# Peptides against a protein of PDB entry 3OGK, part 228

Target 1, 307 residues: chain A of PDB entry 3OGK
Amino acid sequence: ATPDRLSRRFPNLRSLKLKGKPRAAMFNLIPENWGGYVTPWVTEISNNLRQLKSVHFRRMIVSDLDLDRLAKARADDLETLKLDKCSGFTTDGLLSIVTHCRKIKTLLMEESSFSEKDGKWLHELAQHNTSLEVLNFYMTEFAKISPKDLETIARNCRSLVSVKVGDFEILELVGFFKAAANLEEFCGGSLNEDIGMPEKYMNLVFPRKLCRLGLSYMGPNEMPILFPFAAQIRKLDLLYALLETEDHCTLIQKCPNLEVLETRNVIGDRGLEVLAQYCKQLKRLRIERGADEQGMEDEEGLVSQRG

## One batch from the design tools (peptide; made by RFdiffusion4, then SolubleMPNN)

Design b1_p28_7_s3 (from b1_p28_7, 11 letters changed)
Fold by OpenDDE base, seed 3:
Structure b1_p28_7_s3 (fold): chain B 307 residues (1-307), chain A 28 residues (1-28)
Amino acid sequence: as target 1 above (307 residues)
Amino acid sequence: FPNLEELEIFPDEKERERYEKLLEEEKR
């Protein structure tokens, strides 16, 4: 489909999802020619799609100019922007979006590659947005954004239900969790083991409605922080957890209401058996191959044809 | 899994790389 044909056929289009051509790309090594350019689509949106409120770009090349044009064209009518595995923009483009689209409800840039200039975009979002429901920059690298801005967002956006972040120290998010009273989903963060303080995270208080969770770097020592509300958990993302097969078994047994599990092959056949035994409401299972596939050929952490 | 609606098995290279990076940072 071409942009021109789309606008002619659907002048009242409210939601647009564009998928670029999938190419092999390594993490943080996305070639400039990895996806299609959104420029012609943004031009068409700006000129002819006046009712468009939701935009989802997947595996596309998006420039700051594209984001600026989109932001100004849609302004407060833009409710959803998803930059899913996109590249080509900087935080200046994000700043333009949050500056002009002050009523945005969903902002996603999961697995996108960008140049980080500053943390102003998150600060601007914190100062002016009260509509945000979903914020997702999972599997991104931000070093210049502030956890305090995230806390402010939680305080001001009462409908905030899903937040996925990069590698924030979890203890820096205590204020965020306290403020995010309606949060149902959290993914990301960073749990850093302290040999001298084994109970470093034991007093961490999660939002009461939290039921979808994925904590990065969660090891067996940190896993018990989930036990008080494990029966409430509906979705687990264990892709970036540091859990072995037995740890998976321990956690899964405590999550009888689990509906969605995303994990690595370290779960093994044993973990799958435990999952089948204890999680009767499971609807979706995603198993990814871990990095150590070559070394684990002989270990129990392999999902065999029998698992 | 009597209620299983979706099964996805992926070799996602990006997720592997991120996990490896995380493991390296924890060892430091």
Scores: peptide ipSAE 0.063, ipTM 0.605, DockQ to the pose 0.290; fails the geometry check
Fold by OpenDDE base, seed 2:
Structure b1_p28_7_s3 (fold): chain B 307 residues (1-307), chain A 28 residues (1-28)
Amino acid sequence: as target 1 above (307 residues)
Amino acid sequence: FPNLEELEIFPDEKERERYEKLLEEEKR
């Protein structure tokens, strides 16, 4: 399909999702630089798709100029922007989006590759947005953004329900969690073990409605922080957790209302048995081959046909 | 799993690489 054909057929299009790379790219079978440019689509959006509220670019090449054009063209009409596994832009492009699209509800840049110039985009978002519902920069590498801006966003955006972040130290997000009263989903962060302070995270208070969770680097020592609200957990992302098979079993037993589990092969057949026993509401199960497979000779750490 | 609606079992090389990076950072 060409952009011009789309606009002619659907002049009142409200949601657009573009996919630039095949799924095979996930397996490194295709060069990372392979993909479509969004430029012709952004041009068409700017000129002819005046009712477009939601844009989802998946595995596309997106320049700062593209983002700037999109931002100015849609302004406060843009409610959703998802840069899903995109590349080619910098934080200047993000700044343009949040500057011009002040009523954006969903901003996603999960797994996107970009050049980080500064943290101004998040600051600008914090200063001017009160509409945000979903913020997702999961599996990204931001070093110049401030957790204080995230706290400000939580305070100002009462409808904020889902936040996925990169490698923020979890303790730096205490203020964020206190402010995010309606938060239902949180993924990311960084739990850093401190041998000298084993209770480092024990007093961490999560939002009361939190039920979808994925904490990066969560090990068995940190896992107990979930126990007070484990019964309300509906989704767990354990892909980046540092849990062994037994740890999985321990956690799963405490989550009887679990509906979605994403984990690695380390769960093993034993973990799957425990999951089946305790999680009767399970709807989705995702098991990835983790880095652990190459080293785990232990049969318990592998998912077999028995699981 | 009587209520299982979706099952995904597959390798994700990109996520694996990220996980490996995370592990390396934790060791520091």
Scores: peptide ipSAE 0.063, ipTM 0.603, DockQ to the pose 0.313
Fold by OpenDDE base, seed 1:
Formats: structure tokens, C-alpha cells, sequence
Structure b1_p28_7_s3 (fold): chain B 307 residues (1-307), chain A 28 residues (1-28)
């Protein structure tokens, strides 16, 4: 499909999802000159897709100019923007989006690579948005954004239900968690073990409705912070947790209502057995290879065909 | 897992990429 063909065929299109390296390119349905750039699509959106409310770019090259054009073209009509594993933009592009699209409900930049100039985009979002439901910059590296802006977003956006962030120190997000009363999903943050203060995270108060969770760098010492509400957990992202096989077993046993688990091979066949025993509502299971598993021939820490 | 609807196993990064590509192809 080409942008011009799409707009002609579907002038009232409300949702568009584009994936880089489309199969259509293999069959010469997309000109090679289009590559993975969103530019021609953004041009078409701006000119001809006037009802478009949702845009999802996956594995595409997105420039600040593209984002600026999209932002100005759709303005408050844009409800969803997902830059999924995209590259080529800076925080200036994000600033343009949040400046012009003040009613955006979903903003995703998960696993995108970008140049960070400043934290103004998040500040602008905090100052002007009250519609946000989903904010996701999971697996990104922002160093210049403020946790206070995230807290402000939580206070102002009463429908905020899902937030995924980068490596914020989790203690800096205490104010955010207190403000995010309707939050159901949180992923990211950074748990930093302190030998001198083993209990530094034990007083963390999570939103009462939290049921989908992934805390980065959570080890066995921090894992108990989940126990008070483990029974209400429906989704766990343990991809970036520092849990071994036995730790997985311990946690899984406490999550009988688990529906989605994402973890690494370290769960092992034993962990899978425990999962099968205790999590009867499991709907989705994702197991990835961990970097730390390179060379650990520990049979218990590997998922085999037995698992 | 009686209610399991989706299983994704990625033994390595290459296989993950391959799987993602396959999923993208099936949705078209």
C-alpha cells in the first residue's frame, strides 16, 4: 500500500498503523525509495487523512520535521501517537507533539532511539494535558526529564491508567504514585540496592488499582514490596528484573490471578511448572533470552522443551 | 496452562526479530 492509495481509498481513516520493512516492500508494493521513513505518510496524513486520530509507527525513521508536521496537521484531533522502536527524532519533535496535540490520550515512545536535548516536552505535557490515559517511554534513556512533571501529569490526568518509564529512581516516583490514583499499570523505574539500607523500598506505596507491573532491576530483596498486593497482579514484566529461578517461583506462587507473564529464560522449567500450578488464569507467556544467561549452563535456569 | 492463548519464546535476539517479522506478515 502507498500513502496516496490509502488516502484515496480510505479518506475517513481514523487509525493508521505502519510497520517498518513491510512485507509489501518484498513484493514491490511499496517503492524502495520510501524505505522506513514516515515522511511520505505524514505528508499524506497532513493533506488527505483529516479524520485520523490514531497513528502508530513501528520501526520507522521519524524526524522532528515529521513530528512537527503531524502535530500541526492533526492538533487536538490526535488522540494516539505511538513511536514504537522508531528513530531519527529528538525531544524537540516530542515537544512539538505535546504542544500542538493537547488532547492526546496515548503517547508512546517505547524502545525508540532519539537525541535528548532537554526535558521540556514532559514539562509542557504536564502543564497543558488533562486527557492522558497512557504514557509510555519504556526502555528509553531520558536523563533530563523531571519526576515532578510526571507527578503533575498524574494529578491533572484523572484517566491516567498506564505509565511506563525509563530508569527513574523509584523513590523519586513516590509523589507520582500518590497522585496517580487510577493507575493500573506501571513499568520501569530503577531499584538500586543499597547494602546499608536494605529496607529503603519497603515503604513504597503503590496505587491501589495497580495490577500490571514491571519494576526494573527488582531483585529478591526488593521483591517483597509486591507481596501485599500480589494477589491482584494480573500482568508481570520481569524482563529486567534481577530474579533467579527460585525467586521466580516465590513470586509466581503469590500471584494466583496472573494473566500475563513476560520474563527471561532464567525462569527455567521449574519456574514454568510452578507457573502452571499456581497461575490457572495465565493467558500470555513471553520468555526472552537474558544477557546474563550467556554461559550459565545451569539447567534450572534454562527453558527447555520440557518446560 | 488451560487458558493460555499466546506463547512467545525467544531463545535469542535473532529469533525474536524473526518472530516479530512473522507476526507482522500474518497481520497483513
Amino acid sequence: as target 1 above (307 residues)
Amino acid sequence: FPNLEELEIFPDEKERERYEKLLEEEKR
Scores: peptide ipSAE 0.066, ipTM 0.561, DockQ to the pose 0.373
Fold by OpenDDE base, seed 4:
Structure b1_p28_7_s3 (fold): chain B 307 residues (1-307), chain A 28 residues (1-28)
Amino acid sequence: as target 1 above (307 residues)
Amino acid sequence: FPNLEELEIFPDEKERERYEKLLEEEKR
């Protein structure tokens, strides 16, 4: 499909999802820059797709110029932008998006690779947006953005329901969690061990509606912070948790309403048995191979064909 | 899993790399 043919066939298109380079490119089987430039599509959007309000680029090469053109072309009509596993842009491109698209509801850059110049884009978003429902920069590395801007976003965007972030210290997000009264989903952050303060996170208060959760670095000592609302958890992301097989079993038993589980191979056949026993509403299961499962002596710590 | 609709195993290399990085950071 070509951009021009798309616009001719569907001049009133409202939602566009483009998939660029295949997963094989991640394994160096295909060059990363092969067939994935958004430029011709952005040009066509700007010229001919005047009702487009949702754009999803997956595994595409996106430049700052592309983002700037898209931002100016769609302006407040743009409700959704997903830069899903994209590359080639900087935070200047993000700044252009949030500057011109003041009514954006969904902004995603999950697992995208970019050059970080400053934190202005998040600050601009905090200062001017009141429409945001979904903010997702999960599995990204932002070092120059402020947790205070995230808190401001939560305060101003009362429809904010899903936020996924990078490696913010969780205690820096206390104000954010307090402000995000309608938040249903949170992923990311960083739980950092403190030998001198073993109960560092025990008083952490989560939004009351929180039911989809993934905390990075969560170990067995931090896991109990979930227990008060474990019964309402519908989705768990344990990919970046520091839980062993028995820890998984402990947590799973407390989540009878779990619908989605994302975890590592460490769950093992044992954990899967417990999952099957206690989580009758499970709809989706995702298992990744972790580094800590390598060389495991106990076969129960591995997911086999039995699991 | 009577209601299981979707199963994905070893879904993404980037996720694995991210986790490995997290483990290394935790050890520091």
Scores: peptide ipSAE 0.059, ipTM 0.609, DockQ to the pose 0.301

Design b1_p28_7_s4 (from b1_p28_7, 11 letters changed)
Fold by OpenDDE base, seed 1:
Structure b1_p28_7_s4 (fold): chain B 307 residues (1-307), chain A 28 residues (1-28)
Amino acid sequence: as target 1 above (307 residues)
Amino acid sequence: FPSLEELELYPDVREREKYEKELEEKKK
C-alpha cells in the first residue's frame, strides 16, 4: 500500500496502523519510496486523511518534523498516537504532539529509540491534558522527566487507566499511585534492592483497581508486595522481573484469576505445570528467551516440550 | 491450558537490547 492509494480509497479513514518490517530486513522488504519512514504517510495524513484520529506506527522511522506535522494537522482530533518501536525522533517531537494534541487519550512510545533533550513534553502533558487514558513509554530511557508530572497527570486525567513507564524508582511514584485512583494497569518502574532497608517497598500502596501489572526488577524479596491483591491480578508482565523458577511458582499460585502471563523461559516446565494447575482462566501466555538461558544449567529454568 | 487462546514463544531477544542488558546486569 502507498499513502496516495490509501487516501484516495479511504478518505474518511479514522484509524491507521503502519507496520514497518524488522530493522534488519526493513529496507529489503519495504518499498524504497517510503522506506520505513513515516514522512510520506504524515504528508498524506495532513493533506487528505482529515478524519484520522488514531495513528499507530510500528517499527518506523519518525522524525521530529513528522511528529510536528502530524500534531498540527490533526490537533485535538488526534486521540491515539502509538510510536511502537520507532526511532529517529527526540523529545521535541513528543513536545509538539502534546502541545497541539491536547485531547489525546492514548500516547505510546514503547520500546522507541529517541534522543532525550528535556522533560518538557511530560510537563506540558501534565499542564494541559485531562483526557489521557493510556500513557505508555515502557522500556524507554527517560532521565529528565519528573515523577511529579506523572502525578499531576494522574490527578487531572480521571480516565487514566493504564500507565507504563521506564525506570522510575517506584518510591518516587507513591504520589502518582495515590492520585491514579482509576488505574487498572501499571508496568515498569524500578525496584532497587537496598540491603540496609530490606522492607523498603513493603508499605507501597497500589491503586485499588490495579489488575494488570509488571514491575521491573522485582525480586523475591519485593514480590510479597503483590500478595495482598494477587487474587485480583489478571495480567502479569514478568519479563523484567528478577524471579527464578520457584519464585514464579510462588507468585502464580497466588494469582488464580490470571488471564495473561508474559515471562521468560526461567519459568521452566515446573512453572508451567504450576500455571496450569492454579490459573484456570489463563487466556494468553508469552514466553521469551532471556538472560537466564545464558549460563543457566538448571534444567528447571528451561521451557521444553514438556511444559 | 484449556482456556488458553494464545501462545506466544519468542526465542529471540527483544530489540531493546539496552534494557535487557540492564536486566542482565542486575541479575549478576
Scores: peptide ipSAE 0.036, ipTM 0.561, DockQ to the pose 0.302
Fold by OpenDDE base, seed 2:
Structure b1_p28_7_s4 (fold): chain B 307 residues (1-307), chain A 28 residues (1-28)
Amino acid sequence: as target 1 above (307 residues)
Amino acid sequence: FPSLEELELYPDVREREKYEKELEEKKK
């Protein structure tokens, strides 16, 4: 479809999702720079889609100018912006969004590639937003943002229910977790092993309503931090966990209410058997082949026809 | 899995190469 056709047909459109790359790109078969530019769409949104509240760009090229135009055009009417695996922008573009769209409820940059200039965008969001419900920059690299801003967001946004982050040290998020009283979902962070302090995470307190979780680099030593609330876990993202087959079995046995599991082949047939035995409410199962499981065809950490 | 509604085997690839490398490093 063309932007002009869209506005003519749907002048009162409230939600728009654009996909700039074919499905083949999801298998790394398409160059990263192959994708549609959002510019003509942003122009159309600005001029003719005046009721648009939700914008989702998937695998598109997005410039700072595009974001600035969108931000100014929609301002506080913009409730959702998802830059889903997009590229071409910097944190200046994000700053423009959060500066002008102060009532944004969902802000997503998951798997987007961008140039990080500073952490001002998160600070601005923390200073002025009280509406945020979903914040997602999962699988991104931010080095200049502050955990304190995330804590401020949690304190000020009482409807904040889902937060997915990049490489924050989990201990830096203690204040965030304490403030995020209504948080139901958390993904990302970084658990770092310390041989001198093996239990450094044992006193970590999670939000009471947390039920969807994916901690990056969680190993068997850190896994027990989940045990106090494992029975309330509904979704687990173990794609970036450092759990072996037996670790999976241990954790799964403690999560009888698990509905969604995302993991790698390391779960193995044994893990799947345990999953079937203990998780009777399982609705969705995602198993990926990780690089670490390549060549382990004869290992226990393999999903076969048995599994 | 009688309650299973969705099964994804080897689904769409995420930008995980850097994370996979980090995982390997942390496993050492």
Scores: peptide ipSAE 0.043, ipTM 0.595, DockQ to the pose 0.325
Fold by OpenDDE base, seed 4:
Structure b1_p28_7_s4 (fold): chain B 307 residues (1-307), chain A 28 residues (1-28)
Amino acid sequence: as target 1 above (307 residues)
Amino acid sequence: FPSLEELELYPDVREREKYEKELEEKKK
């Protein structure tokens, strides 16, 4: 499909999702620049797709100029922008988006590769947006953004229900969690074990409606922080948790209402048996290969055909 | 899994090599 054909066929298009690079590109089997540049699509959006509210680019090359053009063309009409596993832009492009699209409800750049110049984009978002429902920069590296801006967003955006972040120290997000009263989903952060403070995170208070969760680097010592609300957990992302097979079993047993589980093969056949036994509402299961696959001494720590 | 609607096995290689390395370091 070409951009011009799209606009002619669907002049009143409200939502556009473009998929660029195939998954094989992630293995460097296909050149990184293979696939689609969003430029011709952004041009078409700017000129002919005046009703477009939602844009989802997946595995596309996106420049700051593309983002700037899109931002100015759609302005407050843009409600959703998802830069899903995209590359080629900097935080200047993000700044343009949040500056011009002040009523954006969903902003996603999960697993996107970009150059970070500053944290102004998040600050601008915090200062002017009250519409945000979903903010997702999961598995990204932002070193120059402030957790205070995230807290401000939570305070000002009362419809904020899902937030996925990078490597914020979880304790820096205490204010955010307190402000995000309607938050249902949180992923990311960083749990940093301190041998001198084994209960460092035990007093962490999560939003009362939280039911979808993925804490990075959560180990068995931190896992108990979930127990008070484990019964209400519906989705767990354990891909970057430091849990072994038995830890998985312990947690799963406490989550009878679990609907979605994302984890690594460390769950093993044993963990899958426990999952089947205790999680009767499970709808989606995602198992990825983890870096720790090589370190598993116990054959039960691997998912077999029986699992 | 009688209620299972979607199963994904090794579906993605995430662009988070740094995090995986950090994970391994923290696990040691």
Scores: peptide ipSAE 0.042, ipTM 0.602, DockQ to the pose 0.300
Fold by OpenDDE base, seed 3:
Structure b1_p28_7_s4 (fold): chain B 307 residues (1-307), chain A 28 residues (1-28)
Amino acid sequence: as target 1 above (307 residues)
Amino acid sequence: FPSLEELELYPDVREREKYEKELEEKKK
């Protein structure tokens, strides 16, 4: 469909999801047309889609100007913005969104590529938003944002239930976890081993309702921090965990209520057997290829046709 | 997996090269 055709047919559209070309085609390979760029769609939204409150761009080119236009056009009516694997914008565009859309409930930029100018967007969000339910910048690099702003968001947004972040040191998020009383999902962060302090994370307190999580760089030494509440875990993202096959087995055995597992081939046939044995409520299983497959010492870290 | 509703094997590749590199560094 074209933007013009969409608005003519659905003038009262409330939710729009646009899918661009595959990621491989986005790197300077997309011709300048409506299929790759959100610009013509944003123009149409601004002019004709006055009831639109949810926008999801997947694998599209999004400029700061596009974000600015969208922000000003929808303002506090915009409840959801998902920049899913998008590129072409900077943090100035994000700043415009959070400045003008102060009642936004869902802000996602997972796996998006952007230029980071400053951390003002997160600060602005922290200072003015009380509506946020979902914040997701998983698999992104923000070096200029403050964990204190994230804590402020948690304190001010009572309905905050899902937060996925980049490489924040987990200990810097202690205040965030304390404030995020209703948090059900957390992904990301960074667990960093300290040879001199092997138990540095053992006293970490997680939100009581946490049941969906994926801690980046979690190794076998850090894994025990999950054991006290492993029985309530419903979803695990182990894509960025530093767990081998036997570590997977250990953790899975402690998660009898697991419904969703995302992991790499390192789980192996052994891990899948354990999963089948202990996780009878499993609804979704996702197994990806990992870069570590070529160097794994554990020969069992491969999913075969067996199991 | 009698309760399994969705299985994804080797789904669409994510843009996570930087994280994969970091994982390798932490394993050393």
Scores: peptide ipSAE 0.032, ipTM 0.556, DockQ to the pose 0.300

